Peptides against a protein of PDB entry 5ZK1. Designs and how they scored, part 49

Target 1, 52 residues: chain A of PDB entry 5ZK1
Amino acid sequence: KREVRLMKNREAARECRRKKKEYVKCLENRVAVLENQNKTLIEELKALKDLY
Target 2, 52 residues: chain A of PDB entry 5ZK1 as posed
Amino acid sequence: KREVRLMKNREAARESRRKKKEYVKCLENRVAVLENQNKTLIEELKALKDLY

## One batch from the design tools (peptide; made by RFdiffusion4, then SolubleMPNN)

Design b2_p29_6_s3 (from b2_p29_6, 20 letters changed)
Fold by OpenDDE base, seed 3:
Structure b2_p29_6_s3 (fold): chain B 52 residues (1-52), chain A 29 residues (1-29)
Amino acid sequence: as target 1 above (52 residues)
Amino acid sequence: DEELKKLDEEEANLKKQLEELKKEKKDLE
């Protein structure tokens, strides 16, 4: 029936938008972790270079 | 010398991964 196909299409479109939002949130969290790790590593490298 | 080279290589690798993730985020917005 046409109605069942339209319902399944709306559900698939909602799930696609949900998955996209979750993936962007995972990327944002990974970016924040890598930015913090880079900051710490740069600070450690400066402290080591300033000792010589 | 070798420990500082490893830390400089790790910094370069983390910067590359950060740039790739920022690009992927922008392509998905």
Scores: peptide ipSAE 0.024, ipTM 0.442, DockQ to the pose 0.034
Fold by OpenDDE base, seed 2:
Structure b2_p29_6_s3 (fold): chain B 52 residues (1-52), chain A 29 residues (1-29)
Amino acid sequence: as target 1 above (52 residues)
Amino acid sequence: DEELKKLDEEEANLKKQLEELKKEKKDLE
């Protein structure tokens, strides 16, 4: 039936948008973690620079 | 020297990963 094909296409498009949003959120969280790690490492390098 | 070099290598690695993820995020927006 045409209606069932249109329903399945709408569901697949919703699922694709959901997965894209979840993936972008995962990247945002990973960016925030790496920015914090990089900040900490730069602070440690500054504190240790006078020892080497 | 060798501990400072390891920290500099890890900083360079973290910066590279951060820029790759920022690019991937931008390409997906």
Scores: peptide ipSAE 0.027, ipTM 0.479, DockQ to the pose 0.034
Fold by OpenDDE base, seed 1:
Structure b2_p29_6_s3 (fold): chain B 52 residues (1-52), chain A 29 residues (1-29)
Amino acid sequence: as target 1 above (52 residues)
Amino acid sequence: DEELKKLDEEEANLKKQLEELKKEKKDLE
């Protein structure tokens, strides 16, 4: 039936949007972790450079 | 100083990974 194909397409489009949103949230968390690691490493480098 | 050189290399690697993820995020928004 045409209606079943249109329903499956709408469901697939909803699932694609859901997966995209979850992936962007994972990238945002990874960016926040790397920004914190980079900040800590810059502070350690500064403290090490101040010893020489 | 070999320790300072390793930390400078790690900083450069973390900065590169951050810019790649920021680009991927922007291409997906």
Scores: peptide ipSAE 0.025, ipTM 0.463, DockQ to the pose 0.034
Fold by OpenDDE base, seed 5:
Structure b2_p29_6_s3 (fold): chain B 52 residues (1-52), chain A 29 residues (1-29)
Amino acid sequence: as target 1 above (52 residues)
Amino acid sequence: DEELKKLDEEEANLKKQLEELKKEKKDLE
């Protein structure tokens, strides 16, 4: 029936939007972690370069 | 020298990964 195809399409579109949102959130968390790690390494490098 | 060189290599690697992830985020928005 046409109604069953429209229901399955709506469910697939909801699942696609959910997966995209979860992936972007994973990228945002990874970006924040790498920015913090990079900041810490730059601070450690400066402290070492000021000693030598 | 060798420890400072490792930290410079780690910084360069983290900068590259950060730019790749920022690009991928932008391409998905």
Scores: peptide ipSAE 0.026, ipTM 0.464, DockQ to the pose 0.034

Design b2_p29_6_s4 (from b2_p29_6, 17 letters changed)
Fold by OpenDDE base, seed 5:
Structure b2_p29_6_s4 (fold): chain B 52 residues (1-52), chain A 29 residues (1-29)
Amino acid sequence: as target 1 above (52 residues)
Amino acid sequence: DKLLENLEKQEAELKKQKEELEKEKKDLE
């Protein structure tokens, strides 16, 4: 009985760490996409302003 | 976790900057 509870706790802790790692990776990818989109928007805005 | 908190802040700041840039673009078109 105790060993099964300790095993389930270890599995739950592994799953929690896995989910956190996946969330951080998704966040890093979203940041990189936003940085690239904002760079493109700045370049487009510069090109628009250079016409005035 | 300092890395997570920093990335969440960066995402919020970049999202705000994007909304400002998209608005400025629309006001110039």
Scores: peptide ipSAE 0.363, ipTM 0.835, DockQ to the pose 0.346
Fold by OpenDDE base, seed 3:
Structure b2_p29_6_s4 (fold): chain B 52 residues (1-52), chain A 29 residues (1-29)
Amino acid sequence: as target 1 above (52 residues)
Amino acid sequence: DKLLENLEKQEAELKKQKEELEKEKKDLE
């Protein structure tokens, strides 16, 4: 039936948008972790260079 | 999607910067 195909298409489009939102949130968290790690490494490298 | 593409690029750049900083740290130890 046409109605069942339209319902399944709407459900698939909702699930696609949900998966995309979760993937963006995962990337934002990974970026924030890398930014903090790189900040710490830069601070450690400055402290090592200030000993010379 | 421009937001996804920008975040994937930013992650790849930060990962490269981390690998360079970890190498520089190891070369100074």
Scores: peptide ipSAE 0.156, ipTM 0.729, DockQ to the pose 0.349
Fold by OpenDDE base, seed 2:
Structure b2_p29_6_s4 (fold): chain B 52 residues (1-52), chain A 29 residues (1-29)
Amino acid sequence: as target 1 above (52 residues)
Amino acid sequence: DKLLENLEKQEAELKKQKEELEKEKKDLE
């Protein structure tokens, strides 16, 4: 039936938008963790270089 | 989508920078 196909397409479009939002959120969190780790490494390298 | 492509590029650049910084740290220890 046409109605069942339209319902399944609406569900698939909702699921696609949900998965995209979750992937972006996971990526933003990984970027923020890497930015903080790189800041710490730069500070550690500076402290190490200031001893020489 | 430009946001997704920009975040994927930024993650790749930050990973590369981290590997370079971790190498420089090991070369100074």
Scores: peptide ipSAE 0.256, ipTM 0.788, DockQ to the pose 0.359
Fold by OpenDDE base, seed 4:
Structure b2_p29_6_s4 (fold): chain B 52 residues (1-52), chain A 29 residues (1-29)
Amino acid sequence: as target 1 above (52 residues)
Amino acid sequence: DKLLENLEKQEAELKKQKEELEKEKKDLE
């Protein structure tokens, strides 16, 4: 029936939007981790440069 | 020193990965 195809399309569109949102959130979390790692590395590099 | 050179390489790699992920984030928003 046409109605079942429209329901499945609406469900697929909701799932696509959900997956996109979760992927963006995963990237945001990964960027925040890399920012913290970079900050630590910059601080370690400064501390090493200040010893010489 | 080899330790300093290794940390500078790691910083540069992490910075590049950050820029790539920030770009991918922006392209997906």
Scores: peptide ipSAE 0.027, ipTM 0.521, DockQ to the pose 0.034

Design b2_p29_8_s4 (from b2_p29_8, 15 letters changed)
Fold by OpenDDE base, seed 5:
Formats: C-alpha cells, structure tokens, sequence
Structure b2_p29_8_s4 (fold): chain B 52 residues (1-52), chain A 29 residues (1-29)
C-alpha cells in the first residue's frame, strides 16, 4: 500500500512538471509570434508615415 | 520566475499590438 501511494505521487509530480514545460513552450512560441507581428506593424506604420 | 516573465511579456506585446492596429486603422481613414 505505501509503495503504490509513493509511485502515484511520483507520477503526479512528473505530470505536473511535464504540463509546466509544455505551457512555457507554448508561451515562448506565442511571444515570438507577437514580436514578429508587432515588428511588421511598426514597419508598415513607418512606411505609411514616410508617404505623408 | 521564467513563467511570470513570459506571461508579462505576452501581456505587454498584446497591448502594443492593439495600439499599433488602432494607429494603423486611424492612419488609413
């Protein structure tokens, strides 16, 4: 009984660490996409302002 | 924390995107 509880706790702790790692990776990808989109919008705004 | 830094950076970048889109829409009118 004790060994099974310790095994389940170890599995739950592994799954928690896995979920945190995947969430961080999703945030890093969303940040990189937003940085690229904002760079493009700044370049577009600059090109529009340079025509006026 | 790395997570807290990324969450803050995402929030700041989203705010900047909304401001840039608004400015682009105002300049096209």
Amino acid sequence: as target 1 above (52 residues)
Amino acid sequence: DLLEKLEKQEAELKKQREELIKEKEELKK
Scores: peptide ipSAE 0.622, ipTM 0.910, DockQ to the pose 0.347
Fold by OpenDDE base, seed 1:
Structure b2_p29_8_s4 (fold): chain B 52 residues (1-52), chain A 29 residues (1-29)
Amino acid sequence: as target 1 above (52 residues)
Amino acid sequence: DLLEKLEKQEAELKKQREELIKEKEELKK
């Protein structure tokens, strides 16, 4: 039936949107961790340079 | 796209981290 194909397509589209949302959230968290690490490295480099 | 922007940001932040680590290792010698 056409209705079964439309149901399966709606389920596949929901799963695709779920996976995209999870991937974006993981990427946002990785970006935030890198930003914090780079900020700490810049502060450490500044403190080292201020001692010389 | 938001995804493409975040992927570009991650790539640039990784590159910056590698440069900052190298500079820190050079200053410790």
Scores: peptide ipSAE 0.595, ipTM 0.905, DockQ to the pose 0.398
Fold by OpenDDE base, seed 3:
Structure b2_p29_8_s4 (fold): chain B 52 residues (1-52), chain A 29 residues (1-29)
Amino acid sequence: as target 1 above (52 residues)
Amino acid sequence: DLLEKLEKQEAELKKQREELIKEKEELKK
């Protein structure tokens, strides 16, 4: 009984670390996409303003 | 932590994106 509880706790702790790592990676990708979109918008705005 | 920093960066970048879209819409009118 005790060993099975310790095994399940180790598995739960591994799963929590995996989920946190995946969430951070998803957030890093969303940040990188937003940074690229904002750079493109700034360049588009600059090109528009340079024509006026 | 790293997570809170990335969440703040995402919020700031979303706000900046909204401002840039608004400015682009104002210039097209």
Scores: peptide ipSAE 0.619, ipTM 0.909, DockQ to the pose 0.345
Fold by OpenDDE base, seed 2:
Structure b2_p29_8_s4 (fold): chain B 52 residues (1-52), chain A 29 residues (1-29)
Amino acid sequence: as target 1 above (52 residues)
Amino acid sequence: DLLEKLEKQEAELKKQREELIKEKEELKK
């Protein structure tokens, strides 16, 4: 009985670390997309202001 | 923490994006 509980705890800890790593990677990708979108918007705004 | 830094950075970039979109919409009217 104890060995099965220790095995399940080790599996749950591995899954928690995997999910955290995947979440961080998704967040890093979302940050990179937002940074690129904001750079493009700043360039578009500058080009619009230079025409007025 | 790395996670907390990325969550803060995402929140600030979203806020900046909303401000830039509003400014672009105002300049097009």
Scores: peptide ipSAE 0.605, ipTM 0.906, DockQ to the pose 0.365

## One batch from the design tools (peptide; made by RFdiffusion4, then SolubleMPNN)

Design b2_p30_5_s3 (from b2_p30_5, 17 letters changed)
Fold by OpenDDE base, seed 5:
Structure b2_p30_5_s3 (fold): chain B 52 residues (1-52), chain A 30 residues (1-30)
Amino acid sequence: as target 1 above (52 residues)
Amino acid sequence: DEYKKKLEEALKNREEVLKEILKALEELKK
């Protein structure tokens, strides 16, 4: 009984660290995409304003 | 936890700015 509880706790701690790392990576990727899109859309908006 | 909060705030800020830019682009297309 004690060994099974210690094994489950080690597995839960590994899974918690894995999920945290995956979530941070997802946020970093989404920020990088939005920053690139923002740059492009600002350049397009400037080019359009220079034509009007 | 702090780094996660900074990324969530950066994401929120960029989503707001992108919405404003998309709105301005839509107004210029009318």
Scores: peptide ipSAE 0.046, ipTM 0.513, DockQ to the pose 0.026
Fold by OpenDDE base, seed 1:
Structure b2_p30_5_s3 (fold): chain B 52 residues (1-52), chain A 30 residues (1-30)
Amino acid sequence: as target 1 above (52 residues)
Amino acid sequence: DEYKKKLEEALKNREEVLKEILKALEELKK
C-alpha cells in the first residue's frame, strides 16, 4: 500500500512538471507571435506617419 | 485617419495581452 501511493505521487509529479513545461512553451510562443505582430503594426504606423 | 486609429487600437490590445503573459511567465519562474 505505501509503495503504490509513492508510485502515484511520482507519476503525478512527472505529469505536473510536463504540464508546467508545456504551458511555459505555449506562453513563450504566444509572446513571440505578439512581438512580431506588434513590430509589423509599428512599421505600418511609421510608414503612414512618413506619408503625412 | 480611421485606419491609423484601428492600428493604434490593435497595437494597444496586443501590448496589454503581452504584459499579462509576461507577468504569468514571471510567476511561473518563481
Scores: peptide ipSAE 0.039, ipTM 0.522, DockQ to the pose 0.075
Fold by OpenDDE base, seed 2:
Structure b2_p30_5_s3 (fold): chain B 52 residues (1-52), chain A 30 residues (1-30)
Amino acid sequence: as target 1 above (52 residues)
Amino acid sequence: DEYKKKLEEALKNREEVLKEILKALEELKK
């Protein structure tokens, strides 16, 4: 029936939007972790430069 | 010196990965 195809398409479009939102959130969290790690590495490099 | 070079390389690698992720985020926002 046409209705079942339209329902499946609406479900697939909802799932695609959900997966996109989850992927963006995963990337944003990974950015925050890398920025914090980079800050620590810069601070360690600065401390080493201030000792020599 | 060797430890400093390892930290510089670790920073460079993280900056490259960060730039790639930021580009992927920009492409997803268009």
Scores: peptide ipSAE 0.049, ipTM 0.533, DockQ to the pose 0.072
Fold by OpenDDE base, seed 3:
Structure b2_p30_5_s3 (fold): chain B 52 residues (1-52), chain A 30 residues (1-30)
Amino acid sequence: as target 1 above (52 residues)
Amino acid sequence: DEYKKKLEEALKNREEVLKEILKALEELKK
């Protein structure tokens, strides 16, 4: 009984670390997408100002 | 004018979401 509880706790701790790493990677990818979209919007705004 | 205002608002909204994500990343690195 004790060994099974210790095994499940080790598995849960590994899963928590995995989920944290995946969440960080998801946030980093969202940053990169938003930065690229912001760059495009700035370039479009600049082009509209250069035509006026 | 209206199209420019829509782009400025779209940029502002993306900058706000970016700031929130960067804060969440900093909290996770501590």
Scores: peptide ipSAE 0.061, ipTM 0.563, DockQ to the pose 0.068

Design b2_p30_5_s4 (from b2_p30_5, 17 letters changed)
Fold by OpenDDE base, seed 3:
Structure b2_p30_5_s4 (fold): chain B 52 residues (1-52), chain A 30 residues (1-30)
Amino acid sequence: as target 1 above (52 residues)
Amino acid sequence: SELEEKLKAALENREAILKEILEALEKLKK
């Protein structure tokens, strides 16, 4: 039936938007972790230079 | 020192990965 195809299309479009939002959030979390790790490495490099 | 060169290489590697992820995020937001 046409209505069942329209319902399945609406569900697939909702799921596609959900997956896109989750993937963006995963990438944003990975950026925040890498930025924090880089900050720690810069602080360690600075502390090492301050000993010479 | 060998430690400084390892820390610099680890920083450069993470900066490259950050650039790739930021470019991917920009393409997904368009």
Scores: peptide ipSAE 0.178, ipTM 0.721, DockQ to the pose 0.068
Fold by OpenDDE base, seed 2:
Structure b2_p30_5_s4 (fold): chain B 52 residues (1-52), chain A 30 residues (1-30)
Amino acid sequence: as target 1 above (52 residues)
Amino acid sequence: SELEEKLKAALENREAILKEILEALEKLKK
């Protein structure tokens, strides 16, 4: 009984760390996309201002 | 320009979302 509980706890802790790593990677990818979109918007705004 | 104001609003919206995600990342990296 104790060993099975310790095994399940180790598995749950591994799965929690895996899910956390995947979630961080998803957020980092979303940041990179938004930063690139903001760069494009800033360049478009600059080009629009340079016409006045 | 109406286009300039739309682009500014789109930039501000994305900057707000970036701040929220960066704060979430900081909490997850601690």
Scores: peptide ipSAE 0.193, ipTM 0.736, DockQ to the pose 0.077
Fold by OpenDDE base, seed 1:
Structure b2_p30_5_s4 (fold): chain B 52 residues (1-52), chain A 30 residues (1-30)
Amino acid sequence: as target 1 above (52 residues)
Amino acid sequence: SELEEKLKAALENREAILKEILEALEKLKK
């Protein structure tokens, strides 16, 4: 009985750490995409202004 | 977590700046 409870707790802790790591990675990827899009849009905005 | 709040703040900041740039580009295309 004790070993099964310890196993389930270890599995739950692994799953909690996995979910947290995946969520952080999703936020990091979204920031990186927005930063790249932002850079491109700033460059486009600058190029349009430099034509006038 | 502190890291999560830093990433959320960075995301919200970039989303705000992206909106401002898109609105500026839309005004220049009219």
Scores: peptide ipSAE 0.150, ipTM 0.675, DockQ to the pose 0.027
Fold by OpenDDE base, seed 4:
Structure b2_p30_5_s4 (fold): chain B 52 residues (1-52), chain A 30 residues (1-30)
Amino acid sequence: as target 1 above (52 residues)
Amino acid sequence: SELEEKLKAALENREAILKEILEALEKLKK
């Protein structure tokens, strides 16, 4: 009984660390996409302002 | 220009989302 509980806790801790790592990576990818979109919008705004 | 105001609003929206995600990342990296 004790060993099975320790095994399940070790598995849950591994899964928690995996999920945290995946979530951080997902957020970092979303930041990179939004930064690139903002760069494009700034360039479009600049090009529009340079016509006035 | 109407286009300029749409682009400004789209930029402000993405800057707000970026800020929220960066704050969430900072909390997760602690």
Scores: peptide ipSAE 0.162, ipTM 0.707, DockQ to the pose 0.074

Design b2_p30_6_s1 (from b2_p30_6, 18 letters changed)
Fold by OpenDDE base, seed 4:
Parts: C-alpha cells; sequence; structure tokens
Structure b2_p30_6_s1 (fold): chain B 52 residues (1-52), chain A 30 residues (1-30)
C-alpha cells in the first residue's frame, strides 16, 4: 500500500532528525570537555611561567 | 542550518584538540 510506504518514510525522516540532534549534542559536550582541558593546561603553563 | 552548526562544532573541536596537544608537548619539553 502507498500509505504504508509514506508512514515508513515519515518514521525514517523522524529517526534521521533525532540521530542528527543527538550527534550535535555529542559534539557540543566534546567541545566543552576540550575547552575545560585547554583552560587547565593554560593555567598550568601560567603557573610554570610565574616560577621563573 | 543543522549542517553548518555541525561543521562549526567539528572545526572548533579540531582546533581545540590541536592546541591541547601543542600545550601538552610544550609542558613535556619543559
Amino acid sequence: as target 1 above (52 residues)
Amino acid sequence: SEKELKELLENLEAVLKKQLEELKKFLEEL
């Protein structure tokens, strides 16, 4: 039936949008972790420079 | 768009990752 094909296409499109949103959220979390790690290393580098 | 936001976040992650690795190497050489 045409209706079953249209339903499956709508479900696949909803699932594709959900997976894209989850992937973007995963990248945002990874960026936030790297920003915090970079900040810590910059603070450690400053503390080492202030000792000389 | 969602594609442009994804590309911006991937580029920012790649830049921060390089900076983090350069800072680690500099700390190991000190």
Scores: peptide ipSAE 0.024, ipTM 0.474, DockQ to the pose 0.027
Fold by OpenDDE base, seed 1:
Structure b2_p30_6_s1 (fold): chain B 52 residues (1-52), chain A 30 residues (1-30)
Amino acid sequence: as target 1 above (52 residues)
Amino acid sequence: SEKELKELLENLEAVLKKQLEELKKFLEEL
């Protein structure tokens, strides 16, 4: 019984670390996409401003 | 007016620049 509980705790700790790493990577990818879209929109706004 | 359109585009550019810097700070804190 004790050994099985220690094994399950080690597995749960590994899975928690894996899920945290995947979540951070998803946020980093979303930020990079939003940064690129924002740069493009700022460039389009500058081009529109030069038409005045 | 042309003046109002200039002010709207400048305000939108400023909002977008602020959002970009907030996203960079969020990434640095992760």
Scores: peptide ipSAE 0.036, ipTM 0.543, DockQ to the pose 0.118
Fold by OpenDDE base, seed 5:
Structure b2_p30_6_s1 (fold): chain B 52 residues (1-52), chain A 30 residues (1-30)
Amino acid sequence: as target 1 above (52 residues)
Amino acid sequence: SEKELKELLENLEAVLKKQLEELKKFLEEL
């Protein structure tokens, strides 16, 4: 039936949007961790420069 | 020398700052 194919397509499109949202959230979390690590490393490098 | 170590640490800080700004731009594009 055409209606069953349209329903399955709508479900697949919802699942695709959900997976995209989860992927973006994973990237945002990874960026936030890397930003924090880079800030800490920059501060450690400054503290090392102040010893010379 | 102490001067060469200071220059290396300056270069490393510049690289880390650049990586941080690239990560911020990437987040703004998402």
Scores: peptide ipSAE 0.042, ipTM 0.549, DockQ to the pose 0.119
Fold by OpenDDE base, seed 2:
Structure b2_p30_6_s1 (fold): chain B 52 residues (1-52), chain A 30 residues (1-30)
Amino acid sequence: as target 1 above (52 residues)
Amino acid sequence: SEKELKELLENLEAVLKKQLEELKKFLEEL
């Protein structure tokens, strides 16, 4: 039936949007962790540079 | 030498700063 195909398409589109939002959130979290790590490493390198 | 160590630290700082800027740009594009 046409209605069942339209329902499945709407469900697939909702699931695609949900998965995209979850993927973006995972990337944002990973970027935030890497930014913090790079800041710490830059501060450690500065502290080492100030010792010499 | 102390000079070579300073140059290495400056090069590493420059690489890490560049990586941080690339990560910021990537975050702004999300």
Scores: peptide ipSAE 0.041, ipTM 0.554, DockQ to the pose 0.121

Design b2_p30_6_s3 (from b2_p30_6, 19 letters changed)
Fold by OpenDDE base, seed 2:
Structure b2_p30_6_s3 (fold): chain B 52 residues (1-52), chain A 30 residues (1-30)
Amino acid sequence: as target 1 above (52 residues)
Amino acid sequence: SEEELKKLLENLEAVLKKQLEELEKFKKLL
């Protein structure tokens, strides 16, 4: 039936939007972790440079 | 030498700063 195909398409579109939102959130979290690690490593390198 | 170590640390700091700027650019696109 046409109605069942339209329902499945609306469900697939909702699931695609959900997966995209989850993927973006995972990337945001990864960027935040890498930014923090990078800042810490820059501070450690500065502290090592100040010892010499 | 101490001078070679200083240059290495400066080069590593410069690489890490560039990586941080790239991450910040990427964050602005999210």
Scores: peptide ipSAE 0.039, ipTM 0.537, DockQ to the pose 0.115
Fold by OpenDDE base, seed 5:
Structure b2_p30_6_s3 (fold): chain B 52 residues (1-52), chain A 30 residues (1-30)
Amino acid sequence: as target 1 above (52 residues)
Amino acid sequence: SEEELKKLLENLEAVLKKQLEELEKFKKLL
């Protein structure tokens, strides 16, 4: 039936949007972790320079 | 030498600062 195909397409489109949102959230979390790591490494490099 | 090590640490800090700026730009796009 045409209606069942349209329903399955709507479900697939909802799932695609959900997966995209989860992927973006994973990238946002990874960026926040890398931002913190880079700040800490910059501070450690400054502290090492102050010893020389 | 100590001066060569200071230059290396300066270059590494400059690379990490650029990477941080790129991450901040990427975060504004997400």
Scores: peptide ipSAE 0.047, ipTM 0.548, DockQ to the pose 0.111
Fold by OpenDDE base, seed 1:
Structure b2_p30_6_s3 (fold): chain B 52 residues (1-52), chain A 30 residues (1-30)
Amino acid sequence: as target 1 above (52 residues)
Amino acid sequence: SEEELKKLLENLEAVLKKQLEELEKFKKLL
């Protein structure tokens, strides 16, 4: 019984670390996409500003 | 007016620049 509880706790701690790493990677990718979209919109606004 | 459109576009550019700076700060915390 004790050994099985220690094994399950080690597995849960590994899974928690895995899920945290995947979540951070998802946020990093979303930030990189938003940074690119924002830069493109700033460039489009500059091009519109050059028309007047 | 043309001047109101100019001000609107400048305000939008300033908002987008601030959002970009906030995204860059957020990225440094990840």
Scores: peptide ipSAE 0.075, ipTM 0.607, DockQ to the pose 0.113
Fold by OpenDDE base, seed 4:
Structure b2_p30_6_s3 (fold): chain B 52 residues (1-52), chain A 30 residues (1-30)
Amino acid sequence: as target 1 above (52 residues)
Amino acid sequence: SEEELKKLLENLEAVLKKQLEELEKFKKLL
C-alpha cells in the first residue's frame, strides 16, 4: 500500500535526522573535551616556562 | 619533558581543528 511506504519513509527520515543530531552532539562533546585538555596543557607549558 | 608536552599540544590542536571543521560541515547540512 502507498500509505505504508509513506509511513516507512517518514520513519526513515526521522531516524536519519535523529542520528545526524546525535553525531553533531558527539562532535561538540569531543571538541569541548579537547579544548579543556588543550587549556590544561597550555597552563602546564606556561608554568614550565615561568620556572626558567 | 617540555618537548613531549609541545608535541601532545600540537597533536590535540590538530585533532581539535579537524573536529571543528567536521562539526561546521555537519551544522551547514542541518
Scores: peptide ipSAE 0.074, ipTM 0.608, DockQ to the pose 0.082

Design b2_p30_6_s4 (from b2_p30_6, 19 letters changed)
Fold by OpenDDE base, seed 3:
Structure b2_p30_6_s4 (fold): chain B 52 residues (1-52), chain A 30 residues (1-30)
Amino acid sequence: as target 1 above (52 residues)
Amino acid sequence: SSEELKKLLENKEAVLKKQLEELEEFKKLE
């Protein structure tokens, strides 16, 4: 009985760490995509202003 | 007018710059 509870706790702690790491990685990827899109749109807006 | 279009583009660029700053601040909190 005690060993099964300790095993389940270790599994839950591993899964919690995995989910946290995946969530952070998804946020980092979203930030990087938005940063790149934003820079490109600012450059396009600047180039458009320089033509008119 | 061409001047109204310039002002609209300036306002869009300012909004995009602010959104970039907010994203960079968010990235520093991790």
Scores: peptide ipSAE 0.037, ipTM 0.542, DockQ to the pose 0.115
Fold by OpenDDE base, seed 1:
Structure b2_p30_6_s4 (fold): chain B 52 residues (1-52), chain A 30 residues (1-30)
Amino acid sequence: as target 1 above (52 residues)
Amino acid sequence: SSEELKKLLENKEAVLKKQLEELEEFKKLE
């Protein structure tokens, strides 16, 4: 049936959009963690330079 | 030497600053 093929295509397109949104959210969280770790490491390096 | 340690710390800080800039640029594109 043509309608069953159109339904399956709509479901596949919804699933692709869901997976893309989850991937972007995972990258945003990773960037935020790396930004914070990088700032902390720069501050630690600055404190070490002030001792020597 | 203390001078070699200073240069090593300067180079590490410059690499970390560059990595932070690249991450901030990446975040503006998403």
Scores: peptide ipSAE 0.037, ipTM 0.548, DockQ to the pose 0.114
Fold by OpenDDE base, seed 2:
Structure b2_p30_6_s4 (fold): chain B 52 residues (1-52), chain A 30 residues (1-30)
Amino acid sequence: as target 1 above (52 residues)
Amino acid sequence: SSEELKKLLENKEAVLKKQLEELEEFKKLE
């Protein structure tokens, strides 16, 4: 009984660390995409201002 | 007017710049 509880706790701690790593990686990718989209939109807005 | 459109585009660019700064600050905290 004790060994099964310790095994389940180790599995839950591994899964929590995995989910945290995947979440951080998802945020890093989202930040990089938003930074690039924002730069492109600022450049497009500048090009539109230079035409008027 | 052309001037009102310029002001609208300036305001949008300022909002986008602020959003970029907030994203860059967030990235420096990780």
Scores: peptide ipSAE 0.035, ipTM 0.543, DockQ to the pose 0.109
Fold by OpenDDE base, seed 4:
Structure b2_p30_6_s4 (fold): chain B 52 residues (1-52), chain A 30 residues (1-30)
Amino acid sequence: as target 1 above (52 residues)
Amino acid sequence: SSEELKKLLENKEAVLKKQLEELEEFKKLE
């Protein structure tokens, strides 16, 4: 039936938008984690450098 | 030597700073 095909297309479009939003959120979280880890490692390297 | 270790740490700090700049540039494109 045409109606079942239209329903499946709407569901697939919702799922595609959901997956895109989850992917962007995953990248944003990864950037934030790497920024924080990098700052901590730079601070640790400065503290180690100031001992010599 | 202590001077070689200091140079190694300075080089690592410079690499980490560049990686932070690249991450900040990437974040501005989102």
Scores: peptide ipSAE 0.035, ipTM 0.545, DockQ to the pose 0.107

